# Peptides against a protein of PDB entry 5HOI: the designs that were tried, part 18

Target 1, 351 residues: chain A of PDB entry 5HOI
Amino acid sequence: FRYMPFSPAGTPFGFTDRRYLTMNEVGYVSTVKNSEQYSITVSFFDVGRFREYHFEDLFGYDLCFLNEKGTLFGQSKTGQIQYRPHDSIHSNWTKIIPLQAGERITSVAATPVRVIVGTSLGYFRSFNQFGVPFAVEKTSPIVALTAQNYRVFSVHYSQFHGLSYSLSELGTSSKRYYKRECPLPMSLPNINSDMKKDANLDYYNFNPMGIKSLFFSSYGDPCIFGSDNTLLLLSKWRSPEESKWLPILDSNMEIWKMSGGKETTDIHVWPLALAYDTLNCILVKGKHIWPEFPLPLPSEMEIRMPVFVKSKLLEENKAILNKKNEIGADTEAEEGEEDKEIQIPVSMAAE

## One batch from the design tools (peptide; made by RFdiffusion4, then SolubleMPNN)

Design b1_p9_3_s3 (from b1_p9_3, 4 letters changed)
Fold by OpenDDE base, seed 3:
Structure b1_p9_3_s3 (fold): chain B 351 residues (1-351), chain A 9 residues (1-9)
Amino acid sequence: as target 1 above (351 residues)
Amino acid sequence: SELAERINS
């Protein structure tokens, strides 16, 4: 196992010279390889609010986090981080994170008020938006980070215990835990089943945890989207004993419903953010489960608890068809049995 | 739905 640099919704190069370093509701950061250099572009969905910018990267940044105020970059091996405000009013800053032999920065996060660095040895480093350090804490190995305001959602990995998570608040003087290294009930990629498609091997090599993204919802709830394409939301996290992960969206089920119950293998949900009751995502068409270039426009998918089972819906539709045949309704619609759109309950039909 | 149309297109 190797700790790989993780960024929210980051994509591999694959066979190309370009990839997305990160993407979310604010925008997307791309990098293009040119020999030993990279050209980074920071693009935004709200082109009226933000101006796209680019710069030459001589360091080979492999970590990124985008927020409404700036972009944090990191180099996993060298420990270099750079924060670039979107506004020209604030200066860029660079810092080197001290790394031990074999240590890697595995994830970075930035809010308008905090910068967080997590490492493969479980060093959790916190800074303000100007790169002034607050603290260094030793945790279990960090594999992913996201942050909103003062809150940090961290994912940890242990070879003995699998995935765990922490939810913390980085106040001015102290870190508060709401959750500390609690089990994360996310499925890891199944190498034997998922790797039968060559297209998934490149992604698994890039992201061995299968965490496509993690973010805070608009309500400030931690969300994670794994290789199973299920959006998990941490509910009631303020009440330690009541806190639970909710599978608020099975995106494969929703794609199946939207396809009239047709099994599609060429449509993939790529998560960006959860805004209210909608998953902001990229609908990826094609062989790869990640968006390529150019980036498609974001789509909204309404959250739905996975209460339906495909087999049950198929049985119910067969029962309806059999009942129609028994009633002798001579409706000559010889539309082949295979092409009949599965009746999805209207209350659970996607818009 | 607009999303279903984008999936089925």
Scores: peptide ipSAE 0.010, ipTM 0.619, DockQ to the pose 0.750; fails the geometry check
Fold by OpenDDE base, seed 5:
Structure b1_p9_3_s3 (fold): chain B 351 residues (1-351), chain A 9 residues (1-9)
Amino acid sequence: as target 1 above (351 residues)
Amino acid sequence: SELAERINS
C-alpha cells in the first residue's frame, strides 16, 4: 500500500497533460503540465461572485482544497503549502510543513477560519487562515480530510484496522472530538472486480482508497462518497450512542432508474457537494469514471435511501409485462423484447 | 427530470 495525496473530487492525469486538483460546489481547480512546470487555474461556478485566476506552479502542487474565501495548495513530498485568498485584500502565504523521512502530506483542508494538514504518519496539524499554528497531534495515518467552519472530518487508514474516521471541532483553545478514530463502514475498492476495466486502474493508482470525495452537507453532516458510488452521511453525530452512517444515495441505482432500467457502463456520478436534499455532481459520460476537459455543467440528484432492490423492480416489471400480455393477447405486435423500457414506478422515478 | 434527459441523451 502507498499513501497517495488526496484532494476532494480530484482527478488523475491519465494519458493527458491536465487534471483537476479538486472540485466542489464553489468551483474547480485544474493543473496543466508545461514541461517541468505546471499552470494552475482556479475556476468558479458562480462567475458573478468570483473571478477565475491562474498562476505558474514551480512546485508541482498535488494537493488542493477550495472554499468560498481561498484555495489551499500542498506538495505531498516537499511539505510546502500555499494559501491563496480569492480576494486581493488578503495576502497569499506559504509554509513548509516539517516531514520525517518517507512522510508525506496525504490531505489538506481549509475553511475561512482554519487550515488543516494531515500526513501519512498521522500528524494532524492545525492552523488559522493566516497560517498561524495551533497544535500538532499524532493520530492514526490520515488519508483524507475535509472541513467546514471549525469542524474537521478526517479519514484514517491502518493496515491492521482498515478505515476509521474522526469528527472534531477546532476551537480557539482546544480540539474537541465528537468521534475519535471510530470504524468507517465504507467499502474499499475491490481490485479484482473494479480493475478488470483498464480505465479504473489509473484511478485506483491515483486514489487507492477509492474515496471520490468527502464533504460536509449544508446541514453540517459529514458525507463520504466511495468507490461503490454510495453517498454515506453521518447522522446524529452529536449523540455518540445514536450516531450512524446512512446510505442516503446509491448513484448507480439512480442512474439505472433514469436509464429506464438499462445497464449503463458509460455514465458515472462525480460528487461535488450535498446541498439540502440534492447531491450536486458532474455526470460523466465516457470510459473514465472521472470528468475530463471541458468540465460538464453540474447536475442535481435527489437523495434517496436505497430501500428498493433491483431484482424486485425487475420482477415487478416482468409481472406487469405478463399482465399486459394476458390482456393484450389479440394484437400480434411482436415488438422485440430488447427495447422495452422498464417502467419505474412514479414514486421511484426522479422528477 | 432534466437529469434523466441528460442521462438518456
Scores: peptide ipSAE 0.011, ipTM 0.626, DockQ to the pose 0.693; fails the geometry check
Fold by OpenDDE base, seed 4:
Structure b1_p9_3_s3 (fold): chain B 351 residues (1-351), chain A 9 residues (1-9)
Amino acid sequence: as target 1 above (351 residues)
Amino acid sequence: SELAERINS
């Protein structure tokens, strides 16, 4: 298994010269190959609050984390990290993370108060916003990180144990665990089914875990969005015995509903953030499951626990159609059974 | 919904 650099909602280059390093509710970071260099652009959704900026990247940053105060960049192989405040008032800083032979930075996260670096060997490194180190901890191999304020959600991978997660708080003097390397009930990409589409192979080569993104909700709950397009939320994490993952959205089900019950293979949800009861996301149209250029406007999708079964809705719709036909509405529209729009109950219709 | 319109457009 090869640990790959992960950034929240990062996209592969594919056959292009450009990709998104990361995106979330704040904005999106793009990189463009220019000969042996890269041009990085940090763009924002709130253009009134933030100003887009760009710089030349001589290092080939392959890790990124965007927050409201700055952008953290990392180079997975060299161990270089750079923090760039959005405001010119604060100085940029650069640091080299010491890596062992074959070790890679696998994920980085930054908040206004913390910088976190995770590695393929499970080194968890914490810093303040100025790059002053707090601690180094040895964990299981880290594959993904996100952070909000002092809290860190880390995803770990072991070849023996699969996916696990930790939820920790990084105080000034100590790390507190709310959850420590607990099983993560996220489905891994199925190589045999999901990789049959060449377009998906590039993505899974880029992101073998299929973690499209992970973030904290507006309420501070850890969220993860996997290759199954299900949004998982960690509920009641303050109570270790009551803590559980909730499947709060099946985005494939929601797309299917919005498409009138047609199988759509060209519409994909790309997660950005969870704000209250809405998933902020990019609706991707096309062959690739990830957004291309230009970035579409964000969309909001209401969270709904997947309590509905497609087969039952299809059967109910067939039963309604059969009853309409029995009542003598001889509308001879021989539109094939596949083309009939499913009447989704208004209570189930996405807005 | 605006979302459904964006999907179906």
Scores: peptide ipSAE 0.011, ipTM 0.627, DockQ to the pose 0.771; fails the geometry check
Fold by OpenDDE base, seed 2:
Structure b1_p9_3_s3 (fold): chain B 351 residues (1-351), chain A 9 residues (1-9)
Amino acid sequence: as target 1 above (351 residues)
Amino acid sequence: SELAERINS
């Protein structure tokens, strides 16, 4: 197993010279290879609130986290991190994270008040927004991080225990755990089923955990979107005994519903954020499961617990068609091969 | 929905 640098909704280069380092509800960070250098662009969806900016990257940043106040960059191998405020009034800062032999920064996160660095050896390093260190903690190997305000959602991986997660609050003087290395009920990518498409192999080489993104909802609930294209939300995390993961959206099922029950293989949901009851996402058309260039406009998908089975909906629609044919049996109307569009109940149709 | 139109377009 190889620990790879993870950034929320980051894309591979594939066969191109460019990729998204990260994207979320705030915007998207792209990098372009220019020989041994990189050009990084920080772009925003709200062009009235933020101004796009670019800079030359001599370090080859492979980690990124975007928030409303700035962008954190990291280099997984060298341990270099850079924070760039969006506002030019605030200074950029750079720091080297000390790494052991073979250690990698696997994920970084930044909020307006905290910077977090996670490593392949399970070093959890916390800083303020100015790069002043608070603490170093040893955890299980960190594979992904996200943060909102003072709260951190971390995903851990062990070859023996699989995926786990932690939810913590980073106060000024202390770290509080709401959850500490609890089992994460997310399936790992199935190499044998998913890799039959060459386009998926490149993605899983880039992101072997298949975590497309993780974020906090607008309500401050941890969310994760895996390779199964299911959005999981951690509900009731403030009550340890009541806390559970909810599958709040099967995006493959929603695409199937929106296509009138047609199996689509060329539409993919790329998660950005969860705002209220809507998944902000990019609808990706094509062979690649990740967005290419130019980035499509974000789309909103309503969250819906997957309570319906495709087979039952198909059976119900067949039963409706058969009843229509029994009532219509006296009219020899050549109802041609009308495309068997599944009438999805209006309550199940995406608006 | 606008989303369905974007899928079907």
Scores: peptide ipSAE 0.011, ipTM 0.628, DockQ to the pose 0.794; fails the geometry check

Design b1_p9_3_s4 (from b1_p9_3, 3 letters changed)
Fold by OpenDDE base, seed 5:
Structure b1_p9_3_s4 (fold): chain B 351 residues (1-351), chain A 9 residues (1-9)
Amino acid sequence: as target 1 above (351 residues)
Amino acid sequence: SKLSELINS
């Protein structure tokens, strides 16, 4: 196993010279390789609120986090981080994170009030938005971070214990834990089943945890979207005994329903954010499970608990078809059964 | 929906 740099909804280069470093509801950050240098572009979905900007990257930033106030960049091997405010009022700042031999920055997160750096050795470093350090804590190895305001959702990995998570609040004087290294019930990528397609192997080599993204919902709940394309929400995290992960959306099931019950292997959901009851996402068509260039416009997908099973829906539709055939003995031709759209109940059809 | 358009395209 190798600790790889993780950024929310980041994409691999694949066979191209360009990739997305990160994307969310605010925008998307791309990098283009030019010889030994990189050109970074920070783009926004709200073009009326924000102006796109670019800069030359001499360091090869492989970590990124975008928020409404700025972009945090990191270089996993050198420990360099840079924060770039979107406005011209606040100055950019750069810092080197001290790394031990073989240590890597694995994830970075930034809010308007906090910067967080996590490492492959489990060093959790917190800063204010100006790069002033608060604390260093030793945790289990960090593989992913996200943050909203003062709250941090961290994912940890141990070879012995698998995935765990923490939910913490970074106050002015102290770190508070709501959850501390609790088991994370997320499935890891299945190398034997999923790696049958070369495109999945490239993605696994880029992101071996299969975490496509993690974010806080608009209500401040931790969300994670794994390789199984299921959105998990941490419910009731304020009550330690009542806290549970809810599978609030099976995106493969939603695609299957919207296709009229056809198995589609070329349409993929790429998660951006959870706003209210809708997953903001990129719908990807093609061989790659990640968006290519140019970036498609975001789409919304209503969250729905996976209460229905494909087999039951197929059985119900067969039962409806059989009843129709028993009532309608008139001899109009058997147009082939294969192309009949599965009538999904209106309550399950996304409007 | 955009997804229906993408599936049917």
Scores: peptide ipSAE 0.024, ipTM 0.732, DockQ to the pose 0.538
Fold by OpenDDE base, seed 3:
Structure b1_p9_3_s4 (fold): chain B 351 residues (1-351), chain A 9 residues (1-9)
Amino acid sequence: as target 1 above (351 residues)
Amino acid sequence: SKLSELINS
């Protein structure tokens, strides 16, 4: 197994010279290969609040985290990190994270008050927003990080135990755990089924865990969106004994419902953030499960617990059709059986 | 919905 650099909602290059390093509710960071260098652009959805900026990257940053105050960049192999405030009032800073032989930075996160670096050996490094170090902790190998304010959601991987997660708070003097290396009930990509499509192989090579993104909700709940396209939310994490993962959205089910029950293979949800009860996402149409260029405008998808079974809805609709045929309603609307939109209960239709 | 438009396009 090889630890790959992970950034929230980052995309592979594929066959192109460009990719998204990260994207979320704030904006999107793109990089373009230009010979031995890269051009990085930091773009924002709120163009009235933020100004797009670009710079030349001579280091080949492969890690990124965007927040409302700045962008953190990292180079997985060299250990170089750079924080770039969006505001020109604050200076950029660069540091080299010491890495052991074969160690990689696997993920980085930044909030207005904290910078976090996680590695393939499970070194968890914390800094303030100015790059002043707080502590180094040894954990299980880190594969993904996100952070909100002082809170950090970390995903760990062990070959023996699979995926685990931690939820911690980085105070000024101490780290508090709400959850520490607890099992993460996220489905891993199934190599045998999902890899039959060449487009999925490229993504799997880029992101072997299939974690499309992880973030905190607007309420401060940890969220993760895996290869199964299910949004998991960690509920009741303040009560360790009551804490549970909730599958709050099956995006494949929602796409299927919105298609009138048609199997769509070319529409994909790319997660950005969870704001209240709405998943902010990019709706991707095409062969690739990730957004290409230009980036489509974000879309909103209402969260819904996956309580419906496709097969039952199909059976119920067939039973309704059969009853209509038995009642001998001579209504000549022989609109062919194939094109009848599945009557999804109106209460379950997303607006 | 924007998704319905995208599906039907």
Scores: peptide ipSAE 0.021, ipTM 0.720, DockQ to the pose 0.614; fails the geometry check
Fold by OpenDDE base, seed 1:
Structure b1_p9_3_s4 (fold): chain B 351 residues (1-351), chain A 9 residues (1-9)
Amino acid sequence: as target 1 above (351 residues)
Amino acid sequence: SKLSELINS
């Protein structure tokens, strides 16, 4: 296992000279390799509110977090971070995070009021939006971070305990934990099943945890989207005893439903954000599970708890077909390739 | 839906 730099919805280079460093509901950050340097572009979905900008990156930033006020960049090996406000009113700032031998920055997050840096040794570093440090805490090794306002959702990995999560609030005077290194019931990528496709191996090498993204919902609930393409939402996190992860969307099931029950292997959901009851996502068609260039326009997918089992629906449809065949045995029914559209109950069909 | 268009394309 290797700790890799993680950014929300970041993509690998693959066989290309370009990738997305991060993307969310605000926009997308791309980097293009130009010899020994990189050109970074910060693009926005709301082109009326924001202007696209670019700059030359001499450091090779491999970590990024985008918010409505600015972009945080990080270099996992050198410990350099840069914050760039989208407005020209506030100055850019750069800082070097001290790293021990072999330590890496594994994730960064930024809100309009906080900057957070997590490392492979479990150093959690907090700053204000101007790069003034608040505290350094030692936690279990951090593999992913996201933040909204003063709240931080962190994912940790231990070889002994697997995945855990923390939910904290970074006030002015103190850090409060709502959850502290609690078990995270997310499936890890299955090396044996998933690595049969070269495209999955490339993604696994880029992101060994299979966390496509993590974010806070519009209601401020922690969300995570793993390699199983299930969106998990942390419900009731204010009540420690009642807090639970809800599988609010199986995107593979939704794709399967929308395909008329056909197994599609070339359509993928790439998560951006959860707004109310809809997953904002990129629908990807192709060999790679991640979006290529140009970025497709975002799509909305309604959240639906996976109540139905594919096998049961297939059995029910097979039983209906068998009953039709028992009644129809006397007529030479041309075995037209009746497109095996599984009649998905209307309550299961996307409206 | 945009997904149905993508599936049928």
Scores: peptide ipSAE 0.024, ipTM 0.732, DockQ to the pose 0.611
Fold by OpenDDE base, seed 4:
Order: structure tokens, then sequence, then C-alpha cells
Structure b1_p9_3_s4 (fold): chain B 351 residues (1-351), chain A 9 residues (1-9)
């Protein structure tokens, strides 16, 4: 197994010279390979609040985290990190993270008050927004990080124990755990079933965990979106005994509903953020499960617990069609059974 | 919906 650099909603290069380093509700960071260097662009969805900026990257940053105050960049192999405030009032800073032989930075996160670096050996390094170090902790190998304010959601991977997660708060004096290396009930990519398409193999090689993104909701709940296209939310995390992962959206089910019950293989949900009851996402049409260039406009998808069974809806729809045929409605139903749109109840249709 | 437009395009 190889630990790969992870950034929230980051995309592979594929066969192109460009990719998204990260994207979320704030914006998107792209990189373009120009011979021996990269050109990085930091773009924003709120063009009234923020100004797009670009710079030349001589280091080949492969890690990124975007927040409302700045962008954190990292180079997984060299250990270089750079924080770039969006506002020119604040200075950029660069730091080298000491890495052991074979160690990689696997994920970085930044809030307006904290910078976090996670490594393939499980070094968890915390800094303030100015790059002043607080602590170094040894954990299980870190594969993904996100942070909101003082809180950090970390995903860990062990070859022996699979996926785990931690939820911690990085106060001034100490780290508090709400959850510490608890089992994460996220499905890993199934190499045997899903890798039949070259595009899926390319994505798997880029992101072996299949974590498309992780973020905190607008309510401050940890969210993760895996390769199964299910949005998981950690509920009641303040009460250790009551805390549970909720599958709050099956995006494949929602796509299936919106397609009239047709199996679509060319539409993909790319998660950005969870705001209240809506998943902010990019709807991707094409062979690749990730957004290409230009970036499509974000879409909203209402969160809904996946309580519906496709087979039951299909059976109910067949039963309705059979009853219509028995009532002698001379609708020339010569069109093959497979092409009939499933009438999904309006209460189940996503807008 | 934006998705219905995307499906039908």
Amino acid sequence: as target 1 above (351 residues)
Amino acid sequence: SKLSELINS
C-alpha cells in the first residue's frame, strides 16, 4: 500500500496537464503543469468577496487546503508547506516539515487559527496561522485531514485495522479528543468491481482510500464522502456513547431518482460542502468521476436518509403500469419496459 | 433540476 497525498475534493491530472488541488464551498485551487514548474490559481465562488490570484509553483505542491482567510499548500515528499493569505495585508510564510526516510505529508488542513500537517507515519503536527508550532503527536498513519476553527477531523489508516477517525480540538494549551482513532465505517474502493474502467483505476491510484472529500458541516459536524458516493455525518460527537455515523445522502440513489430510475453511469456527484440540509457539490457528466475544466457551477442536493429501496420502487411502478393496462387505457405501450420513466413521488424527487 | 437538465443534455 502507498500513502498518497490527499486534499479535499482534489482531482488527478489524468491525461491532462491540469488538475484541481482542492475545492470546497469557498472556491477551488487549480494547478497547471508548465514544463518544469506549475502555475497555481486560487479561484473563488464569491467573486465579490474574494479576488482570484495565481502564482508560479517551483516546488510542485501536491497538497492543498483552502479556507476563507488563506490557502495552505504542501509538498508531500519534500515536506515544504506554504500558507498564502488571500488578503495581501498578511504575509505568506513557508516552512519545511522534517520528514523521516520514506515519510510523506499525506494531508494538510488550515483554519484561520490553526495549521495541521499529517503524515504517512502518523505524525500530527499543529501550528498557529503564522506557522508557529504547538505540538507534535504520534498517531496512526494519517490519510486525510480537515479542520474548522479549532477542531480537526482526521482519518487514519492501518493495514491491520483499516480506517479510523479522530475528532480533536486544538486549544491553546492542549489537544482535546472527542473521538480518538475510532473505527470509521466507510467502505474502501473495491478494486475488483470498480476498477474495470481505466478512469476508476487512475482515480484509485491518485486516491486509494476513495475519500472524495471530508469537511465540517455548517453545524460543525464531521462529514465524509467516500467512493460509495454516500455522505456520512458524525452525529452527537459531543456524547461519546451516543455518537454515530449517519448516512445522510446516497448520491447514487438521488441520481437514479432524478434520472427517472434509469441507471446512469456518466453522472457523478463531486462533494464540496454541507450547508444546513444541502450538499453543495459539482455535478459531473462524463467518463471521469471528477470535474474537468472548466469547473461546472456548484449545485445543491438536499440531504435525505437512504430509506428507499430501488427494487421496491421498480416493483411498485410495474404494478401501477400493469393496473393501467388492465383498466383498458389504450396507451400504445410498445416501448420496451426498460425505457419507461419511473414516476418517483414528488416527496422523493430531489429538485 | 440542474441534474435533470444535465441528464437530458
Scores: peptide ipSAE 0.023, ipTM 0.730, DockQ to the pose 0.598; fails the geometry check

